# Designs tried in a protein design run: peptides against a protein of PDB entry 5Z08. Part 56

Target 1, 168 residues: chain A of PDB entry 5Z08
Amino acid sequence: RQKDEWAKKTSSLMKQLDWFIGEHLGAMLAAEELGGPVVGELMEIDPDDLSAGFNAHGKLKKATSQPDLDRRQRRIDDIWGPQDEQGQAHKRKRGADEALAASAEMRDLIEQLMNKLVEAGGDNSATYVEIPRESAAARFLVRSKVAMFHPNDARRLRLVDFGRDLDD
Target 2, 222 residues: chain B of PDB entry 5Z08
Amino acid sequence: GLPRLIDAIEEASKIPAKRRQTPIKPTIEKLTTHLYTHGASPDSLLRLADLLTLRNHLDQASLAAITRNLYPSSTVSDEVVLRFIGALGHGQLKPTLALQALFLRWLVMVYHLLENPGVLGQVYGVLFDLLDTAAIRPQLCHLLALVTRRKHVRPFRIQAILTLSRQTGGDPNLTGLLRVFKNYYPEIIVGDATKGRASAFKHPDPQWRQHLDEIQQRRSEA

## One batch from the design tools (peptide; aimed at target 1 S144 F162, target 2 Q122)

Design b2_p20_7_s2 (made by RFdiffusion4, then SolubleMPNN; from b2_p20_7, 7 letters changed)
Fold by OpenDDE base, seed 2:
Structure b2_p20_7_s2 (fold): chain B 168 residues (1-168), chain C 222 residues (1-222), chain A 20 residues (1-20)
Amino acid sequence: as target 1 above (168 residues)
Amino acid sequence: as target 2 above (222 residues)
Amino acid sequence: MVLTFRSLIEEIDRNRRKLA
């Protein structure tokens, strides 16, 4: 009975996570891979900070001169804004395809990370997932403090052990 | 090498400045230059943590200079973290509040290099109880924003932050921490305390971060 | 967004450990 409740709750939470990845995170990760703004670099972006725009590295630009807001709003608008009709459909389709790919990559990576953590049985050395590249997904997990790179190998990523703190 | 510089500083730290045969400043400058260039190994980092946190005869300017150049070349152990946490708060044997603020800032900047980030979660209560100390509050709120998990967001702590926020006239750092709490429990009624400006908890020193990344990269190539 | 994401992962991980 209790295991069934935990299974149902896990399933419900996974659905919420999948929804969040698909509806919100995938597009943002795709934008980051395409050289757009870095997602989750700031814990909270003040609306005023959002209005200041980001530099080429996704960092908040200082609210100095008006013209640079126009260029990144143009780039967001160029990436997401109405291009010319036929080019727009192809860019929108490409953007949608990239968002789907990013969502799939994130889902797969999270699943691998969680599986390795369970399989390791407390051995920290066995908790690492080998990643082919430092993807936007991997970087986002690290920035979110959900995952950590191996200190000596940036190709190894592990889930942060959230559970050690509950048993003490 | 770095161990010999630390040895010299450890010996000098046992002697009052007025009784030293040689000025320590040149040795501190050599140490800080070495740390800036190569970083500190785990063993050296522990020895430096003891020099920074234990009562000795080193001057505040030297201690601050070491802390500002305390680049880990590798990971940061639980033992090193606990030395810095143990140095926080009020007491005659504790470092100055100004130095404690530098330690908290350092912990924020090296948080991603901790061997076990959970160690900070274990001492969460100790950190949280220091929020009333105005001199360290900005850096402390930033560290707590990184460390906070759902298990830490308890009703009594929510109420404590709300009360302290009212008493401080809406400190932006406390407002930022309340927003972190609200993300774990959206139902938290923050009232007027969240209508104010909140800290975004930006990285304290982008140049320091960049230099740390360069030091860390050299180790991965070796 | 980031904190919501982290909270979801933490809760999922916690429940998965209870199932193991």
Scores: peptide ipSAE 0.331, ipTM 0.467, DockQ to the pose 0.287
OpenDDE base, seeds 1, 3, 4, 5: peptide ipSAE 0.328, 0.323, 0.327, 0.324; ipTM 0.415, 0.432, 0.368, 0.362; seed 3 fails the geometry check

Design b2_p20_7_s3 (made by RFdiffusion4, then SolubleMPNN; from b2_p20_7, 7 letters changed)
Fold by OpenDDE base, seed 5:
Structure b2_p20_7_s3 (fold): chain B 168 residues (1-168), chain C 222 residues (1-222), chain A 20 residues (1-20)
Amino acid sequence: as target 1 above (168 residues)
Amino acid sequence: as target 2 above (222 residues)
Amino acid sequence: MVLTFRQLIEEIDRNRRKLA
């Protein structure tokens, strides 16, 4: 009975996680991989900084004289507006494909991290997942304080053990 | 000129419609025509903001007509903005909610002309607390979508939007605002409330925008 | 209940450990 309730709760939470990754996080991670803004380290982006947009290197473009608000409205319209047809379709398709790829990577990484933590049985050395690259997904997990890199090896990532912080 | 038209309307606003010697409608029409053609200077905007926000004897149709033609010829001062913000909400001395919705729409449309866009960020709490007012919620959410910065995205406000979204049956404007919040804090898991249709917060009047741009361009060439 | 991403992961992990 209790096990069934935990299973149902886990399933429900996993569905929420999957939805969050697919609907929101994947697109943001894809944007980061494409040189867009880093999500989670949103320092106090000065309103002026958000309006200036980001250069190809993710750095704040100097505020060009076009009123920042029109760029924000355009950005909102670009995010939520009806997608105009042909030429934007290819860039949008690529963006959608990258978002799907980022979503899949994040899901897989979380699953691996969770599985390793359970399998390790309390051995911290066994909790590390080897990551092929420092992806936006991996960086996001670290910024979110969900995961941490091995102190000597940035290719090794582990889930933060939240249970230990409650007993200390 | 515009100042003389405002003077005439200010004087007429002190007198109940039934006691006016002359109909105000022709003067309002002259004012709105002038505003449409030339826009309003910062000084004229302040005077018009007072006429629009302070309790007087002007009829709602006249106030709405002025608001719909309130094209700034230049910038919009903090004082003008604060007059409109101060007019929001419930109260016997406040403008009608219909007129408040027009003010919020106006603020959205002229947001790029604010001398200090940060002024709206300073009154963010006042704006946010009005989200329960259904009559102004669409325009209020749009304005908040423009004004919102990371410092405004707080856990209590996220929870407030979620609660209000549930209470309203998933108002698309609230969903839209919540999506703006998520852009600053993607780690915010908004449950089923974001599954609904969200407002895109498109410009409320493209024709008004175009006409404003024409008025603004004439000033830059002068 | 508004869960952060961190809280969601934590809650999932907690429940997964209870199932093991």
Scores: peptide ipSAE 0.424, ipTM 0.535, DockQ to the pose 0.264
OpenDDE base, seeds 1, 2, 3, 4: peptide ipSAE 0.419, 0.409, 0.420, 0.421; ipTM 0.585, 0.617, 0.581, 0.549

Design b2_p20_7_s4 (made by RFdiffusion4, then SolubleMPNN; from b2_p20_7, 6 letters changed)
Fold by OpenDDE base, seed 5:
Structure b2_p20_7_s4 (fold): chain B 168 residues (1-168), chain C 222 residues (1-222), chain A 20 residues (1-20)
Amino acid sequence: as target 1 above (168 residues)
Amino acid sequence: as target 2 above (222 residues)
Amino acid sequence: MVLTFRTLIEEIDRNRRKLA
């Protein structure tokens, strides 16, 4: 009985997570990989700095003198504006494909992190997942305080143990 | 000139319409024509803001006509902004909600001319607390969409929008504002409330914008 | 309560641990 309730709840929560990843997070991660804004709690990046964009080296482009205000309205318009049909179709398709890829990467990474945490049986050393690259997905998990890199190896990522922090 | 027209209207505003010796309409028409042609200086804007926001005997049609023609010839001071913000909300001494909606629309349209855009960020809480007022909500959400920064996106405000969105049956302006919040904190799982149609917060009046630009250009050439 | 990505992951993890 209790296990069935937990299973149902887990399934419901996983569906919500999948929806969130697919509908929102994937597109943002794809945008980050394409040099778009980085999103998450740890980046004390002033939204004004985010509006300047990033150069090819991931450094904040110096705010060109265009009033930050027009960029914001354009950003609002870009987020909400009517999708201009013709030239945006290829960019939209590519963007959609990148968003799907980012969504799949995030889902897989979360699953691996959760599985390793369960398999480790309380051994923190066994909870690390090896990541092939520092992806937008991995960075997002760290910024969200959901995951942590190994102190000595940025290719090793673990899920934060939320259960232990409450009992200590 | 504009100052003399404002003087005449200020004096007339102190007197009930039934007790005025002369009709105010011709003076209002001269004022609105002047504003349309030349715009208002910072000093004139302040005086007009007082006429628009303080309780007086001017009729609603006149106040609306002035507001619709309130083109700044230069910048908009913090003091002018604060007059309009102070006029928002419920109360017997406050302007009508219809007029408040026009003020908010005006603030949206002149936002790029504010001397200090940060002034609206300082009064963010005052603006946000008015979201329950349906009559001004569309323009208020648009203004908040422009003003919102990361520091304003707080859990209690997210919850307030979610609650109000449910209560309103998913007002597209609230959904729009919530998406602006998500741009700062994408980790916010705003459930079904973001699935609805959202407002794009398009410029309220493109013709007004074009005319404003023409007024602003004439000043830069002088 | 505002559900965040973090709280969602935390809740999923807690429930998964209870199933193990």
Scores: peptide ipSAE 0.419, ipTM 0.542, DockQ to the pose 0.253
OpenDDE base, seeds 1, 2, 3, 4: peptide ipSAE 0.325, 0.324, 0.322, 0.317; ipTM 0.441, 0.420, 0.703, 0.399; seed 1 fails the geometry check

Design b2_p20_8 (made by RFdiffusion4)
Pose (drawn by RFdiffusion4):
Structure b2_p20_8 (pose): chain A 102 residues (1-31, 98-168), chain B 214 residues (1-190, 199-222), chain P 20 residues (1-20)
Amino acid sequence: RQKDEWAKKTSSLMKQLDWFIGEHLGAMLAAEALAASAEMRDLIEQLMNKLVEAGGDNSATYVEIPRESAAARFLVRSKVAMFHPNDARRLRLVDFGRDLDD
Amino acid sequence: GLPRLIDAIEEASKIPAKRRQTPIKPTIEKLTTHLYTHGASPDSLLRLADLLTLRNHLDQASLAAITRNLYPSSTVSDEVVLRFIGALGHGQLKPTLALQALFLRWLVMVYHLLENPGVLGQVYGVLFDLLDTAAIRPQLCHLLALVTRRKHVRPFRIQAILTLSRQTGGDPNLTGLLRVFKNYYPEIIVSAFKHPDPQWRQHLDEIQQRRSEA
Amino acid sequence: AKRTYLNLKEITLRLVHAAV
């Protein structure tokens, strides 16, 4: 099957993203850098792992977030995540993976 | 003759205007005239794109003059297209929003000359996420309308464009893009973009006809 | 796996563009 290529591509891309977060983004967020990288990654991992865990239940895809988390603000500003409209301490990913003809 | 002019504009581009041993306006005009007559080669286009896209000491009027006369001879590379894509939106690295509107207008006018038009499809999300920016929204919508294929019409983009249409009170450029979306998915709840400058289109056609000569 | 890849790809490109 062609499945593990979609796995190989994902494991390769995950590493490239973590490199970008550590090398470039954490430092930008500081203005320590290492702390910012770890929390951004943990947040993205939690965000992505849940979006698929819901499959169809769009309502269950919110994660709890500290009050003034800069990582969530950046992710919302970069249009990769959205706050819950009723309260801003939960967060979801934008669901890029969902496709009508997937 | 053209590369020499670019070499001069590149050097003046590195130092402030008052420290220049010569006014640059006469040299900018020579470049503008040459581009009007002969077009810009693929390589010259790449160098000009760097001058238009990177932060330098060139003034706005000179950059706009160059952009307005950026008629390609032959084709437009991905290297050129991506530089203009990367120049879009807000950030300290990026050019003014006015120049960005000119770049987007230019990409629409030269869309048929791209070596790899699919490259715009590979950055579709970069173009789309910028629709909120009103200063460049009309030009963005026109380019997105040319670039949209079925694979790009995703539910999250459908919802995002509908929300933006409601919040802006109904931008006709947004509804024009939604029309293109509906062509691929008629299930969706319901300006046919014209060429932005016909004279420029005509002048480009004249310059492009030289490619048939040998 | 495809859905995960598409999510990850869109995140990567958008973050790279937003960072600058």

Design b2_p20_8_s1 (made by RFdiffusion4, then SolubleMPNN; from b2_p20_8, 14 letters changed)
Fold by OpenDDE base, seed 5:
Structure b2_p20_8_s1 (fold): chain B 168 residues (1-168), chain C 222 residues (1-222), chain A 20 residues (1-20)
Amino acid sequence: as target 1 above (168 residues)
Amino acid sequence: as target 2 above (222 residues)
Amino acid sequence: EAKKLKTLEEIYQRLRYSAE
């Protein structure tokens, strides 16, 4: 009976989480991946200032025309640039596809993180998930304090121990 | 009950130790035992926060003992939080820096019980400006690591941490906080001078956490 | 199971809070 109630609650919560990821968070993460506002308040930092980065002194670097910056700026310009009607439909479709992709990535990361936590049996060294890239989803999990990167390897992500003696 | 113990301590706090008719230590011990066993209600927390943060005649050992046993039985109100935040920094009327470090540690340990976690975000600037105070920096960095959101990660604060990190020889807590900032702005270059091991901001007292969870669980079953 | 539920609850709350 109690186990069944826990299973039902878990299933219900998973559905709510899946809805939240798919219907709310995915679109925001897609916007971030496309160079839009990072999930959280848009800091009025000029995108150019962000692209320039901060030096070891906390000063903005001069925007060196690195080709990768041009790609991000092009993505931003592709998102925020003058939307011709055809461009709007393609952008909406692309945005929807990116939202679905971001949602799927977030869901998969959460699942992997939870599975590794269970498999590790309390060994914190075994709780790390290998991530292919530092995605918006991965960064959001870290910002939200759900996950943390390995101290020496940004490709390794683990669930934060929420410190509840989750009874075995 | 707890309210009567607080009443007795409040009255004693108005009187210098040398002028008290009765020693307060036994009453403090009863209070701390009660807090350890049952925790403090929101109303009791507010009263205790005033005792801890306002200038009175209680000794530092008693104040520290109360703080170490300040288990919330429920939530922590904004008002309670603001009492502790208002007690931070330098000043003749403020608690000792040692006691302030205990308050910050407490806020870290009860962060998940705040009625409105956003209240700490609203006072982020006040907290951040205290990072130069070495005595409270470890706990302050830990609290800021919990509180920090994108809106707080401003260029001037990035620069301030970098500058302070250089001045302190790479304080691991500052490096830890900067790593939190880097999660929002990956382009933050933590220079080689921060070769120091970043603090992981682990829970400061696992036993205290466990005991808090037991107190909180008893309330949810009632 | 209880552990899994509590973990999911915490994940969900933190994600929601950070997306607001």
Scores: peptide ipSAE 0.533, ipTM 0.572, DockQ to the pose 0.393
OpenDDE base, seeds 1, 2, 3, 4: peptide ipSAE 0.525, 0.530, 0.501, 0.541; ipTM 0.558, 0.555, 0.710, 0.560; seed 4 fails the geometry check

Design b2_p20_8_s2 (made by RFdiffusion4, then SolubleMPNN; from b2_p20_8, 12 letters changed)
Fold by OpenDDE base, seed 5:
Structure b2_p20_8_s2 (fold): chain B 168 residues (1-168), chain C 222 residues (1-222), chain A 20 residues (1-20)
Amino acid sequence: as target 1 above (168 residues)
Amino acid sequence: as target 2 above (222 residues)
Amino acid sequence: EKEKLKTLEEIYKRLRYAAE
């Protein structure tokens, strides 16, 4: 009985978290990935202002950054590409796609962090998730004090131990 | 005159130092003295730009000395600018990064003498893509700060600077460039990466500026 | 499961606070 109640509460909270990430946080993280405001710093970027097309075709040279960075940079270029009517529609669509991608990345990262914490069984060395890149999602988790980077390796992220911080 | 000095240096530049019959240093000193006293005409600037940017047998000290004394007596053409921009970046045929930094510094100091400042705006992408090169970054950021217009402030560039700023531990020159961007888009949040000191992009050499002004004044009186 | 719920609650609170 009690276990079932905890499971139901967990499921309900997960749905709330998923909604929050998808409807609010994802767009803000996408804006940050696109060179907009940092999430948690009150910049009212009107989503409509993100739709204002930047006209100049600056071709970013494809630095051999990991294919995912190139995709996001391409996403930035299409979001901020020429303001033709087709360009605005493509920009809005691309903004939406980036918001979805950021939401998915945040959700996946939270899930991995939680799973690693459970698997580690109290071994702090085993709680690290390897991240393919320093994303807006990863940075936001650190800024929000949900996660921390490994002191010597910014590719390793772990969940903050909330139990110790509550007893102090 | 200056053209004859350039001719002599051009010919010497084709020959390895060990095979030259005469030392080039005295000719370089005459050239730099002439440039300091009279400046360089647009035609002479183009020839000197080729000597500075094209692979030749001139030593780095000579090239640096010419660059430090490269006072325009008149305007700077698009062609001259493009020679220097074309010499930037990595490659075996490119000038040294130290010399490239001097070229960028020169472009900053003569920016007000460009016939068409818009030429730098056209090559903005080329300049921007070099920001990862630490050796030229200070001068490059300064040049970009002068050149940047609203059309150049794109989200991908904002993000690129933010990313590079994090990777560099908050390079003050990058923070300075972000502040320039913020003037066009106040909504740019300069995150934790930019909590550092920003460069003010002061004139690199006030004495050089004063001497340039003296050379330019002589032209207006003639 | 209880610990998972507490962890998730704390994550949600911190994310919400940081995004506001």
Scores: peptide ipSAE 0.468, ipTM 0.401, DockQ to the pose 0.253
OpenDDE base, seeds 1, 2, 3, 4: peptide ipSAE 0.465, 0.477, 0.466, 0.469; ipTM 0.410, 0.508, 0.413, 0.418; seeds 2, 4 fail the geometry check

Design b2_p20_8_s3 (made by RFdiffusion4, then SolubleMPNN; from b2_p20_8, 12 letters changed)
Fold by OpenDDE base, seed 5:
Structure b2_p20_8_s3 (fold): chain B 168 residues (1-168), chain C 222 residues (1-222), chain A 20 residues (1-20)
Amino acid sequence: as target 1 above (168 residues)
Amino acid sequence: as target 2 above (222 residues)
Amino acid sequence: YKEKLDTLEEIYQRLRYAAE
């Protein structure tokens, strides 16, 4: 009986978290990833104002680094590209696609962090998730005090131990 | 005159130093003295830009000395600017990064003499993409600070600077460039990774500026 | 299960607070 109640509560909370990430946080994280405002700070940047300033000639050449950064940079160029009517529709669509991608990254990262905490069995050295890049999602988790970087390696992220922080 | 000195250096630049019959250093010294005294005409600037930017057998010290004395007596054409911009970046055919930094410094110091300052705005992307090159970043940020207009301040460039600022531990020149961007978009949030002193982009050589002004004044009196 | 729920609750609250 109690186990089933905990399972139901966990499922309900997971749905609430997924909704919050998908409907609210994802768009803000996408904006941050695109060079917009930092999530949780006053977002005075109207996406439309950012979109209005961008003419076609500002193509960042492909930095030869990781394909995912290039994709986001292309997505930025496309979200913020020339404001012809077709460009605006493409911008809105790409903005939505970036919000979805940011939501998925945040959700996956939270899941990995939680799984590693369970797997580590109390070994703090085993709780680190390797992140392919410092994403807006990863930075937001750190700013929100949900996660922390390894002191010597910014590619390693772990969940904050919430139990210890309550007793200190 | 200056054209004859350039001719002699152009011919010497085709020949490896070990195969030259005459040392080039005295001719370089004559050139730099002439440039310091009289400056370079637009035509001479173009020829000197080719000597500085094209692969030749001139030594780095000579190229640096010419660049440090490259006072325009008049305006700087788009063609001259584009020679220097075309010389930037990585590659075996490109000038050394140290020389590229001197070219960028020169462009900063002569920016007010450009016939068309808009030419740098047209190549803004090329300049911006070089910000990851640490050796030229200080001068590049300064040049970009002069060139940046609202049309250049793009979310992708904001994010690129923010990312690079984090990766560099908050390079003051990048923070300075972000402040320039913030003048066009006040809503730009400079995250914690950009916490640090921003460069003020002061004139890189006040003595060079004063001497340039003296050369330019002689033209207005003629 | 309880520990997972408590952890998830804390994550959710901190994310909401930081996004507001």
Scores: peptide ipSAE 0.438, ipTM 0.394, DockQ to the pose 0.244
OpenDDE base, seeds 1, 2, 3, 4: peptide ipSAE 0.431, 0.436, 0.416, 0.435; ipTM 0.451, 0.454, 0.415, 0.403; seeds 3, 4 fail the geometry check

Design b2_p20_8_s4 (made by RFdiffusion4, then SolubleMPNN; from b2_p20_8, 13 letters changed)
Fold by OpenDDE base, seed 5:
Structure b2_p20_8_s4 (fold): chain B 168 residues (1-168), chain C 222 residues (1-222), chain A 20 residues (1-20)
Amino acid sequence: as target 1 above (168 residues)
Amino acid sequence: as target 2 above (222 residues)
Amino acid sequence: EAKKLKTLEEIYQRLRYAAE
């Protein structure tokens, strides 16, 4: 009885999470991968901050030298500038494909993170998932405080143990 | 081309059906066929949005047929979105509620093509205040489920949905929207009103999605 | 199972919170 109720609730929540990832978050992550706004960062992007661009950690780089600004501005213009109709269509297709890819990556990462947490049996060292790249999905999990990187290896990601934080 | 078809329909829309020298139906069929095959450019979308949302002499079947074939070949501008939002609600100058439901369904299906998805967040209040309109509620709740952010989840709106859910006998779309709200505020007690089935807000028309993707792809290859 | 549900709830809430 209680197990069946928990199973039903878990299934219902998983469906909601899948919808959120697939129909909402995936598009935002795809936009980030394509050089759009970073998900969950203050979208009060000062135009000056947009010009400075984002570092690999999603933080505003200090305005370094003009040539990097031009390449970034060109990339921003390629992302947000008036593209011709053909360029826009290619971008939309790429965006849709990237949204599907980002959604799949996010689902897979969450599943792997949860599975590793269960398999580790309480050993925190065994809870790390190896990630092939620092994706928008991986970064978002960290920003969301769902996951954390290994202190010495940015290719290793683990789920935050919420059970300890709720009992303390 | 599409612009010439729109021109002909715009001119015909100014004239009552009984006073037209030629039937408009063949031109509407050409337009819908063209839209189905090639989609609409941003400029054509704006013109079509005006035809769909402004009071004119076009029949409801023609307006519905255009809306069902309103495939964007590119992006959807804020201006186009605002035309459709401005057409919502009650009033003698507003489109029929059946047509408004089609507009909301269209906005759901093209949400990923909006130039600025934030535009819908800016008009969130306008959309939310229409939840009492039963005829558009299913599509409206779906659109709101896509648009809702924490800034929109306010105590008065939570209470409004709860009240409306009780009044409607637990409309599954309202329950679905409350679940979206609860995602931002876990402390939301949805009470007995959520014992009902919640809408999953699935894509309204998978075939329409597939055809949209084909139109969008063909333009990327050209 | 209860732990899995709580974990999923927390994941879901944190993702929603950050996707604002």
Scores: peptide ipSAE 0.503, ipTM 0.779, DockQ to the pose 0.314; fails the geometry check
OpenDDE base, seeds 1, 2, 3, 4: peptide ipSAE 0.485, 0.492, 0.489, 0.490; ipTM 0.777, 0.768, 0.772, 0.770; seeds 1, 2, 3, 4 fail the geometry check

